# Peptides against a protein of PDB entry 4KTY: the designs that were tried, part 11

Target 1, 266 residues: chain A of PDB entry 4KTY
Amino acid sequence: YVLNDIGVIFYGEVNDIKTRSWSYGQFEDGILDTCLYVMDRAQMDLSGRGNPIKVSRVGSAMVNAKDDEGVLVGSWDNIYAYGVPPSAWTGSVDILLEYRSSENPVRYGQCWVFAGVFNTFLRCLGIPARIVTNYFSAHDNDANLQMDIFLEEDGNVNSKLTKDSVWNYHCWNEAWMTRPDLPVGFGGWQAVDSTPQENSDGMYRCGPASVQAIKHGHVCFQFDAPFVFAEVNSDLIYITAKKDGTHVVENVDATHIGKLIVTKQI

## One batch from the design tools (peptide; aimed at target 1 M147 I149 H170 L236)

Design b1_p11_1_s4 (made by RFdiffusion4, then SolubleMPNN; from b1_p11_1, 5 letters changed)
Fold by OpenDDE base, seed 2:
Structure b1_p11_1_s4 (fold): chain B 266 residues (1-266), chain A 11 residues (1-11)
Amino acid sequence: as target 1 above (266 residues)
Amino acid sequence: SSKIDFNSILP
């Protein structure tokens, strides 16, 4: 989880699982220097740089460009004219070295690119890390732990009312660490995510959230446990918005979200 | 580069 510099990232759909190779390159020349530079740009004090909780949280913020001119600019609108299409990247090294050289955010990334670069960052700093892919990954926008899908009377989605969304797949990271800030038993793998999805206490970041806590429904544990829980466990609530302004729950689907969570074991 | 499925929001 630290020594491997080449990995596999799962993507596609639950019924058509695909894999791509990704070169992490945590031992390549200039990569450690770049990781330190990222922490410098984050204005992270030296005392915190030895704490994997703080490092992973800062990394989740800095791997995306939002808020702090971090490493990667996301794009999901199929417009990549001012940079490199997300699909063109084959590893983290070129991205990180470009960031270090230009001192400007690199364009463009999507979830697997964010996860790949974040994995390099974590491993480079000695934090065991792996990439996790969740198929039918929920994005809870209002922190109610469910996906509220509003429908018109004709059955079409009301995009104005529907703020929650579901990704076909989403990649994030798990980092291994002790959690002395949590009750005993909630160390180990922690979910962290650098793809900019939700604002977490003033910044686009996510985690570390205890995987064990999520598994046992302890969403009150820091950091961002409710969001991560929703990504994998949300119910879909289909609500018909009637013309008279009333809302009627038409259906509840408790099986759609988080159908498959995959990670490479090496 | 290789053709891949983009991360996307389901309708």
Scores: peptide ipSAE 0.319, ipTM 0.839, DockQ to the pose 0.094
OpenDDE base, seeds 1, 3, 4, 5: peptide ipSAE 0.310, 0.129, 0.302, 0.313; ipTM 0.834, 0.792, 0.833, 0.835

Design b1_p11_2 (made by RFdiffusion4)
Pose (drawn by RFdiffusion4):
Structure b1_p11_2 (pose): chain A 261 residues (1-241, 247-266), chain P 11 residues (1-11)
Amino acid sequence: YVLNDIGVIFYGEVNDIKTRSWSYGQFEDGILDTCLYVMDRAQMDLSGRGNPIKVSRVGSAMVNAKDDEGVLVGSWDNIYAYGVPPSAWTGSVDILLEYRSSENPVRYGQCWVFAGVFNTFLRCLGIPARIVTNYFSAHDNDANLQMDIFLEEDGNVNSKLTKDSVWNYHCWNEAWMTRPDLPVGFGGWQAVDSTPQENSDGMYRCGPASVQAIKHGHVCFQFDAPFVFAEVNSDLIYITAHVVENVDATHIGKLIVTKQI
Amino acid sequence: QHLVPFPAPAP
């Protein structure tokens, strides 16, 4: 989780798992300096840089280009003007070195690309890290920790009212650290996510959220545990437009995986 | 990576 500079990112379906190799390249010439440049550009106060909670949270904001001209711009537009399609990248090095050289956000990325770059950032600085993949990953748009699926009278999905969504898969990172800001028992792996989905305190960032706190539903502990809980375990609520028609308690988060040791 | 449609309600 620190010294391995290559890895595997899982994607596809639960019974049709695909792998994508990834070069983290945290030891390549120019990468460590690039990680420091990322924190400088985020205007991160130097006095907080010894705190992995802070470093990881800044990283979750700065790896994406929204709000702060950070590292990577997300796109699903099937055009990818003036850049590289997200599927073309095979590692983090070219992205990070291009960012340092051009001093401009790099185009383009999707969830595994954000996760790969963020993983490089964490391991390069010495924060143990890994990439996790969540199949049938919920995206909660109204912060009620459930998927609200509005139906028309005919029983079909009302696409105007329905805002929540589900991904075939989503990838984020876990960073290893104590959580002196939380009661004992909530350190270890922290979920951190640099793919923009929802604002957290006015910026696109997510975490660190204690995985242990998410497991027992104690999502009151900072940061962004409710959103992460919703990604892995929200119920689907079918609502006819308002009458609750049905509840699917098993659809979300069918499987979560990471590369074996 | 893409969005998936919501499944129909169970009977």

Design b1_p11_2_s1 (made by RFdiffusion4, then SolubleMPNN; from b1_p11_2, 4 letters changed)
Fold by OpenDDE base, seed 5:
Structure b1_p11_2_s1 (fold): chain B 266 residues (1-266), chain A 11 residues (1-11)
Amino acid sequence: as target 1 above (266 residues)
Amino acid sequence: QHVLPFPKPAA
């Protein structure tokens, strides 16, 4: 989880799982320097740089360009005229070196690109890390731990009312660390996510959230446990918006989200 | 394949 410089990222659909090779290149020339530069741009103090909790949280913020002119600009509109299409990247090295050279965010990334670059960042700094793919991954944007899907009376989604969304798949990272800030037993793998999805205390970042805590429903533990919990375990609530303005719950699906979570085993 | 955020239909 630290020494392997080539990995596999799972993507696609739950019924059509695909794999993509990714070169992390954490040992290549200039990569460590770039990781240090990223922390410099984050204005991270020296004392925090030895703390994997702080490093992973800063990394989750800085690998995306939002808020702080971090490494990667996300784009999901299929318009990539001013950069490289997300699918064209094959590894982290070119992205990180471009960032270091240009001192400007690199275009463009999506979740697996963010996860790939973030994995390099973590491993380069000696934090064991892996990429995790969640199929049917929820994005709860109102912190109610459920996916509220509003439907018209004809069954079509009301996009104006529906703010929550589901990714067919989403990639994030797990980083291995002790969590002295949490009760005993909640160290180990921590979910961290650099794909800009939701604001966390002023910045687009996510984690570290204890995987063990999430598995046991402890969403009160820092950081961003409710969001990560919702990604993997939220209920889908289908609500029909009636013509008279009333809302009626038509269906509840408690099994759809987090249908499959995959990571490469060592 | 690019990521496609969307609400899924009822199962």
Scores: peptide ipSAE 0.054, ipTM 0.719, DockQ to the pose 0.462
OpenDDE base, seeds 1, 2, 3, 4: peptide ipSAE 0.042, 0.024, 0.025, 0.036; ipTM 0.700, 0.666, 0.673, 0.723

Design b1_p11_2_s2 (made by RFdiffusion4, then SolubleMPNN; from b1_p11_2, 3 letters changed)
Fold by OpenDDE base, seed 5:
Structure b1_p11_2_s2 (fold): chain B 266 residues (1-266), chain A 11 residues (1-11)
Amino acid sequence: as target 1 above (266 residues)
Amino acid sequence: QHVLPFPKPAP
């Protein structure tokens, strides 16, 4: 989880699982320096740089460009006019070296690119890390642990009312660390996510959230446990918006989200 | 493949 410099990222659909190679390159020249530079740009105190909790949280913020001119600019519009399309990247090295050289965010990334770069960052700093792919990954934007899907009377989705969304797949990271800030038993793998999805206490970041805590429904534990829980276990609530202005729950699907979570084990 | 955010229709 630290020494492997080449990995496999799962993507695609739950019924058509695909894999792609990703070169992490955490031992390549300039990569460690770039990771240190990232922490410098984050204005991270030296005392915090030895704490994997702080490092992973800062990394989750800084691997995306939002808020802090971090490493990668996300784009999902399929245009990518002023950079490299996300699918063209084959590893973290070129991205990180470009960031270090230009001192400006690199264009463009999507979830697997964010996860790839973040994995390099974590491993480079001695934090065991892996990439996790969640198929049918929920994005809860109002922190109610539900995917509220609003439908017109004809059954079509009301895009104006529907704010929550589901990714066909989403990639994030798990980092291995002790969690002395949590009760005993909630160390180990921690979910961290650098793809800018939701604001967490003022910044687009996510985690570390204890995987064990999530599995046991402890969403009160820092950091961002409710969001991560929703990604893997939220119910889909189908609500019909009637012409009279009333909303009626038509259906609840408790099995759709998080149907498959895949990670490569060493 | 690019990420596709979407609301799933009711089953």
Scores: peptide ipSAE 0.041, ipTM 0.723, DockQ to the pose 0.468
OpenDDE base, seeds 1, 2, 3, 4: peptide ipSAE 0.024, 0.022, 0.020, 0.034; ipTM 0.669, 0.646, 0.634, 0.713

Design b1_p11_2_s3 (made by RFdiffusion4, then SolubleMPNN; from b1_p11_2, 3 letters changed)
Fold by OpenDDE base, seed 4:
Structure b1_p11_2_s3 (fold): chain B 266 residues (1-266), chain A 11 residues (1-11)
Amino acid sequence: as target 1 above (266 residues)
Amino acid sequence: QHELPFPKPAP
């Protein structure tokens, strides 16, 4: 998880799983320097740079450009006129070196690009890390631990009534570390995500969230456990918006979100 | 490629 410089990212759909090669390049010239530069740009204290909890949280913020002029600008509108389409990237090295050279955010990324670059960042700094793909991944925007899907009276989806959304897949990272700030047993793999999705205490960042805690339904532990829990285990709530302004819950699906979670095994 | 987010239709 630290020494591998080439990986595989899973994507596509649960019924049509696809794989993409990704070059992490954590040992390539200039990459370590760039990772240090990223932490410098974040104004991270030297004392914190030895703490994987702090490093992974800072990394989750800085790999995206929001708030702090971090590494990657996300784009999901299928218009990439002012940069490189997310699908054109094949690894982290070119992105990180461009960031270091230009000192400006690199355009553009989506989840697997964010995860790829973040994986390089973590591995470069000696933190064991892997990319995780979640199929039918929920994005809970209002922190209610459910995925609200609004329907018109005719049964068609009204996407304007909520900012909640479901991705066919989403990629994030798991980083291995001890969690002395949590109860015993909640160390190990921690979910961290650099794709800008939600504001976490003032910045677009996510994690580290204990995978073990989430698996056992513990969402009270720092950081961002409720959000990560919702990504993998939220209920789908189908709500019909009536013409009279009333909302009626039509269906609840507790089995759809997080249908499959995949990571590369060594 | 990563698709745009979408809601799944009700069962």
Scores: peptide ipSAE 0.039, ipTM 0.719, DockQ to the pose 0.477
OpenDDE base, seeds 1, 2, 3, 5: peptide ipSAE 0.108, 0.023, 0.025, 0.027; ipTM 0.744, 0.655, 0.678, 0.690; seed 1 fails the geometry check

Design b1_p11_2_s4 (made by RFdiffusion4, then SolubleMPNN; from b1_p11_2, 3 letters changed)
Fold by OpenDDE base, seed 5:
Structure b1_p11_2_s4 (fold): chain B 266 residues (1-266), chain A 11 residues (1-11)
Amino acid sequence: as target 1 above (266 residues)
Amino acid sequence: QYQVPFPKPAP
C-alpha cells in the first residue's frame, strides 16, 4: 500500500467494469518535495505533519483547487480547452510536478485523477492508501442521508428541484491509520476524498471517515461520516411535485446506491 | 470513461 508505485483504478459502469493503470510515482524525483510543498501551501504546522488524521484531511482539501489553490481543478462539463482532459493523465507525477513548478492549480481532473494524485500524496508521506471505486455513488448535497429525486407530474425529473445526484462511478481513497480520537475499533481504513463534492466545515474536503464506523452506521463520528455513508447507502426517494405545490413520495429505492464497491488489495 | 452525474429516473 505504500511501496507500489503503479496501480489499477476501476471505473466505468457497474455492469461494465473497466480498469486503467495509474502511475503513482511516489518515489520519483521531486514528488516528496511537492507533497511537502502542498502542506506548506496549506499552512500546516510541523506538529500536524506527523499526524495521519490531520495530513489526510489536509490532503483531501489541498488535492483539489477549491478554497486554497490546491493541486487539481475539476471539470465535468466536457470542455477542457484550457488544460489537459482528465482522461489524458496516466499518473500523478506530471500533475504534481506541474503544480510545484507553476504554483498554480493543474487543469483538469475527475474523480480517478483526484484519487490517483491523493494516493500518491498519502503514500509519499508514509500513509498506506488505496483507491476505492463505488458504482452508483450518491452525492447528497443537503446532508439528509438520502437522494431526493423530484419528478414532474409527467414523470420527468425536475432538475430545478433535484439537487442530489448519483455518479455512475466515483473514486476516493482509503487511508490506514489509528483513530485515537474515536472509540476503540474504529481505526484502520479511513475514507478520504479529494474530489470537491461538498463543503466540510468551511472547505471542500472529506474525511477521514472510519470505514468501520460507516459499516456499523456510526455517522456521528468525525469526519464527514454522514456524507460518506450517503455515498454508499442512500435511499433514492422519488418525490412528485404536484401542480398545487404539494410533494408526494412516489417510490423509495433502497438498493440502487452503492451496488458495488471495488478496491485493489495492493 | 468520464464520470457522469445523473438522477435515476423513477421506475
Scores: peptide ipSAE 0.128, ipTM 0.765, DockQ to the pose 0.478
OpenDDE base, seeds 1, 2, 3, 4: peptide ipSAE 0.026, 0.028, 0.028, 0.026; ipTM 0.672, 0.657, 0.667, 0.657

Design b1_p11_3 (made by RFdiffusion4)
Pose (drawn by RFdiffusion4):
Structure b1_p11_3 (pose): chain A 261 residues (1-241, 247-266), chain P 11 residues (1-11)
Amino acid sequence: YVLNDIGVIFYGEVNDIKTRSWSYGQFEDGILDTCLYVMDRAQMDLSGRGNPIKVSRVGSAMVNAKDDEGVLVGSWDNIYAYGVPPSAWTGSVDILLEYRSSENPVRYGQCWVFAGVFNTFLRCLGIPARIVTNYFSAHDNDANLQMDIFLEEDGNVNSKLTKDSVWNYHCWNEAWMTRPDLPVGFGGWQAVDSTPQENSDGMYRCGPASVQAIKHGHVCFQFDAPFVFAEVNSDLIYITAHVVENVDATHIGKLIVTKQI
Amino acid sequence: SYDISAIMRHQ
């Protein structure tokens, strides 16, 4: 989780698992300096850089280009003007070195690309890290921790009213650290996510959210635990437009995996 | 049973 500079990112389907190799390259010439440049560009106060909670949260904001001209721009537009399609990248090095050199956000990425770059950032600085993949990952748009699926009278999905969504898969990172800001028992792995989905305190960032706190549903503990809980375990609520028609308690988060040791 | 393909998203 610190010294391995290559890894595997899982994707596809639960009974059709695909792998994508990834070069983290945290030891390559120019990368460590690039990680420091990322924190400088985020205008992160130096006095907080010894705190992994702060470093990881800044990283979750700065790895994406939204709000702060950070590292990577997301796209699903099937065109990818003036850049590289997200699927073309095979590691983090070219992305990070291009960012340092050009001093401009790099185009383009999707969830595993954000996760790969963020993993490089964490391991390079010495924060143990890994990439996790969540199959059938929920995206909660109204912060009620459930998927609200609105149906027309005919029982079909009303695409105008329905805003929540589900991904075939989503990848984020876990960072290892104590949580002196939380009661004892909530350190260890913290979910951190640099793929923009929902604002957290006015910026696209997410975490660190204690995985242990998410497991027992104690999502009151900072940061962004409710959103992460919703990604892995929200119920699907079928609502006819308002009457609750049905509840699917098992669809979301069928499987979560990471590379073995 | 419901068709939820409208809410599904892909990479």

Design b1_p11_3_s1 (made by RFdiffusion4, then SolubleMPNN; from b1_p11_3, 3 letters changed)
Fold by OpenDDE base, seed 1:
Structure b1_p11_3_s1 (fold): chain B 266 residues (1-266), chain A 11 residues (1-11)
Amino acid sequence: as target 1 above (266 residues)
Amino acid sequence: SYDISAIYRYE
C-alpha cells in the first residue's frame, strides 16, 4: 500500500464495472518535494507533519483547489476548455509537477483524479493508502443521513426540491493509521476524500473517518463520519410533495446506496 | 474515452 507506484481504479456503473490504470509515481523525482510544498502551502505546522491524522486531513483539503488554491480544480460539465479533460490524465506525476511549477491549481479533475493524486500524496509521505470506489454513492447535502427524492403528485421526480444527489460511482481514499483520538478499535483504515463535495468545519475536506466506526454506525466520531456514512448507507426516501406544501413519504429503499464498494487489494 | 462520473437520475 506504500511501495506500489501503479494501480487500478474502478469506475463505470454497478452493472458495467470498468478499470483504468493509474500511475502514482510517489518515487519519481520532484514528487516528494511537491508533497512537502503542498503542506507548506497549507501552512502546516512542522509539529503536525508527522501525524497521519493531521496530514491526511490537510491532504483532503489541499488536493482540491477550493478554499486554499490546492492542487486540482474539479469540473463535471463536460467542458474543459481551459485545461486538460479529467479522462486524459494517466497518473499523478504530471499533475503534481505542474502544480509545483506553476504554483497554481491544475485543471481539471474528477473523483478518480482526485483520488489518484491524493493516493500519491499519502503514499509519498509514508501513509498506507488505497483507492475505494463506491457505486451508487450518495451525496447528502443537508446532513440528515438520508437521500431525499421528491416526487410530484403525478409521480415524476422533482429535482429542484433537494440538493441531495447520487453519483453513479465515486472514488475516495482509505488511509491506514492509528487513531489515539478515538476509542480503542477504531484505528486502521480511515476514509479520506479530496473531491470537493461538502464543507467540513470551514473548508472542502473529508476525513479521516474510521471505517470501523462507520461500519458499526458510530457517526459521532471525528472526522466527517456522518457524511461518509451517508455515502455508503443512506436510505432513499421517496417523498411526494403535495400542492398544499405538505410532504408524504411514499417509499423507503435501504438497499440502493452503496450497492458495491470495490478496492484493489494488491 | 473514459466514462465520467455523473449524477444518477431516478425515474
Scores: peptide ipSAE 0.387, ipTM 0.866, DockQ to the pose 0.110
OpenDDE base, seeds 2, 3, 4, 5: peptide ipSAE 0.303, 0.287, 0.214, 0.317; ipTM 0.856, 0.847, 0.824, 0.857; seeds 2, 3 fail the geometry check

Design b1_p11_3_s2 (made by RFdiffusion4, then SolubleMPNN; from b1_p11_3, 4 letters changed)
Fold by OpenDDE base, seed 3:
Structure b1_p11_3_s2 (fold): chain B 266 residues (1-266), chain A 11 residues (1-11)
Amino acid sequence: as target 1 above (266 residues)
Amino acid sequence: SYDLSAIYRYE
């Protein structure tokens, strides 16, 4: 989880799983220097740089460009005229070296690019890390731990009222660390996500969230456990919005989200 | 069943 510099990232659809190779290159020239530079740009205190909790959280924020002029600019509109299409990247090295050289965010990334670069960052700094792909990954935008799907009276989705969304797949990272800030048993793999999805206490970042805590429904544990929980385990709540403004829950589906979670073993 | 294509996002 630290030494392997080439990986495989799962993507596509749950019924059509695809893989792509990704070169992490954590041992390539200039990469460690760039990772240190990233922490410098974050103005991270030296005392915190040895703490994987702080490092992973800072990395979560800094691998995306939002808030802090971090590494990657995300784009999902299929227009990449001012940079490199996300699918054109084959590894982290070119991205990180460009960031270090230009001192400006690199365009463009999507979830697997963010996860790939973040994986390099973590491994480069000695934190065991892996990429996780979640198929039918929920994006809960109001932190209520459920997907509220509003329907018209004819049964069609009301896209105006429905604010939550579902990714066909989403990639994030798991980092291995102890969690002395949590109760015993919630160390180990921690979910961290650098893809800018939701604001977490002032910044677009996510984690570290204890995987064990998430699995056992302990969403009160820092950081961002509710959001990560919702990504993998939120119920779909189908709500009919009537013309008189009243809402009726039509159905609840507890099986749709998080159909498959895949990670490559090193 | 419901058509959730309206709320699906794609990478």
Scores: peptide ipSAE 0.430, ipTM 0.890, DockQ to the pose 0.921
OpenDDE base, seeds 1, 2, 4, 5: peptide ipSAE 0.428, 0.198, 0.390, 0.031; ipTM 0.902, 0.844, 0.874, 0.698

Design b1_p11_3_s3 (made by RFdiffusion4, then SolubleMPNN; from b1_p11_3, 4 letters changed)
Fold by OpenDDE base, seed 5:
Structure b1_p11_3_s3 (fold): chain B 266 residues (1-266), chain A 11 residues (1-11)
Amino acid sequence: as target 1 above (266 residues)
Amino acid sequence: SYDLSAIFRYE
């Protein structure tokens, strides 16, 4: 998880799983320096740079450009006129070196690009890390641990009322570390996500969230456990918004989100 | 072609 400089990222659809090779290049010239530069840009104290909890949280913030002029600018509009299309990247090295050289965010990334670069960052700093792909990944934007899908009376989705969304797939990272700040048993793999999705205490970042905690529904454990839990386990709540302003729950789908979670085997 | 991440459409 640290020494492998080439990985496989899963993407596509749950019924059409695809794989993409990604060069992490954590040992390439200039990459470690760039990772240190990233932490410098984050104004991270030296004392915290040896703490994987702090490092991974800072990394989740800095790999995306939001808030802090971090590494990557995300774009999902299929128009990438001012940079490189996300699909054109083949690894982390070019992205990180461009960031270091230009000292400006690199355009553009999507989830697997964020995850790839973040994986390099973590591994470069000696943190065991892997990429995880979640098919039908929920994006809960009101922190209620469910996907509220509002429907018109005709059954069509009311896009104005429906704020939550679901990705066809989403990639994030898991980093291995002890969690002395959590109860015993919640160390190990920690979910961290650098794709800018939700604000976490003032910054677009996510994690580390204990995978064990998530699996056991302990959403009260820092950091961002509710959001990660929702990504993999939220129910779809179909709500009809009636003209009189009342809401009626029409259906609940507990099987849609998190259909499949895949990571590279060892 | 490469599959981009996208918001899933509800049916």
Scores: peptide ipSAE 0.346, ipTM 0.888, DockQ to the pose 0.114
OpenDDE base, seeds 1, 2, 3, 4: peptide ipSAE 0.261, 0.051, 0.316, 0.120; ipTM 0.856, 0.780, 0.861, 0.807

Design b1_p11_4 (made by RFdiffusion4)
Pose (drawn by RFdiffusion4):
Structure b1_p11_4 (pose): chain A 261 residues (1-241, 247-266), chain P 11 residues (1-11)
Amino acid sequence: YVLNDIGVIFYGEVNDIKTRSWSYGQFEDGILDTCLYVMDRAQMDLSGRGNPIKVSRVGSAMVNAKDDEGVLVGSWDNIYAYGVPPSAWTGSVDILLEYRSSENPVRYGQCWVFAGVFNTFLRCLGIPARIVTNYFSAHDNDANLQMDIFLEEDGNVNSKLTKDSVWNYHCWNEAWMTRPDLPVGFGGWQAVDSTPQENSDGMYRCGPASVQAIKHGHVCFQFDAPFVFAEVNSDLIYITAHVVENVDATHIGKLIVTKQI
Amino acid sequence: NHLIPFPAPAP
């Protein structure tokens, strides 16, 4: 989780698992300096850089280009003007070195690409890290921790009213650290996510959220535990437009995996 | 990755 500079990112389906190799390249010439440059650009106060909670949260904001001209721009537009399609990248090095050289956000990326770059950032600085993949990952748009699926009278999905969504898969990172800001028992792996989905305190960032706190539903502990809980375990609520028609308690988060040791 | 449609309600 610190010294391995290559890895595997899982994707596809639960009974059709695909792998994508990834070069983290945290030891390559120019990468460590690039990680420092990322924190400088984020205008991160130097006095907080010894705190992995802060470093990881800044990283979750700065790895994406929204709000702060950070590292990577997301796209699903099937055109990818003036850049590289997200699927073309095979590691983090070219992205990070291009960012340092050009001093401009790099185009383009999707969830595994954000996760790969963020993993490089964490391991390079010495924060143990890994990439996790969540199959059937919920995206909660109204912060009620459930998927609200509005149906028309005919029982079909009303695409105008329905805003929540589900991904075939989504990848984020876990960072290892104590959580002196939380009661004892909630350190260890913290979910951190640099893929923009929902604002957290006015910026696209997410975490660190204690995985242990998410497991027992104690999502009151900072940061962004409710959103992460919703990604892995929200119920699907079918609502006819308002009458609750049905509840699917098993659809979301069918499987979560990471590369074996 | 991509978005997927919601499954139909169970009977």

Design b1_p11_4_s1 (made by RFdiffusion4, then SolubleMPNN; from b1_p11_4, 4 letters changed)
Fold by OpenDDE base, seed 1:
Structure b1_p11_4_s1 (fold): chain B 266 residues (1-266), chain A 11 residues (1-11)
Amino acid sequence: as target 1 above (266 residues)
Amino acid sequence: MYEIPFPKPAP
């Protein structure tokens, strides 16, 4: 029995789905040691390192450089002058080894790079993990489970007032674990995301959020279930801002977000 | 990945 250390990540457009290979390299020399080093840098107590809930949450925080000098610096400016363009990476090994030796976060990543490195981290530590791609992925910035689209009186979008946004696609991870901290039935796949999108209780991290709970509309369970739910299920709420300062809901679209969710079976 | 504009609301 041999585990494949090469994966496929889905990306592109919903009507033109693309795949890219990604070498996780979880068995390569130095990679496990680097994953342990990541937990050391996070100052994670030894008592928590056997708990996949804590490990996945720490990994979610540490794979991005924000807050804690973690592994990857995100960039979306299409310049990438001080590092490697996100599209140039083909696997996790070079990134993790550079992080281990350089004493600095590695530049640069976007969602699939974060997801690829995070997948390696999880697998190295014995947590079954896979990458999930969501097309038309919502970014809810105010935790109200909806996309608030503010319109001028003439019907044009007010970009200044509209803070929520939608990605053409977004990649995150699912990690398999029991959830004794949740009611029975909400173990199994847990959504975790290392791409720095929103603050979660003091730092840029996301999850683990029970996929089963989210599928059944239960967003009250830790961690970050509302955010993950919004990524795939947000309604578009078109709001007209009147001159008198009042807001009127003009339209609701429940079909725009989460047009397709794709993952490769482990 | 990139942000996409919201569609115009239906009448």
Scores: peptide ipSAE 0.505, ipTM 0.905, DockQ to the pose 0.910
OpenDDE base, seeds 2, 3, 4, 5: peptide ipSAE 0.445, 0.461, 0.061, 0.096; ipTM 0.889, 0.892, 0.727, 0.732

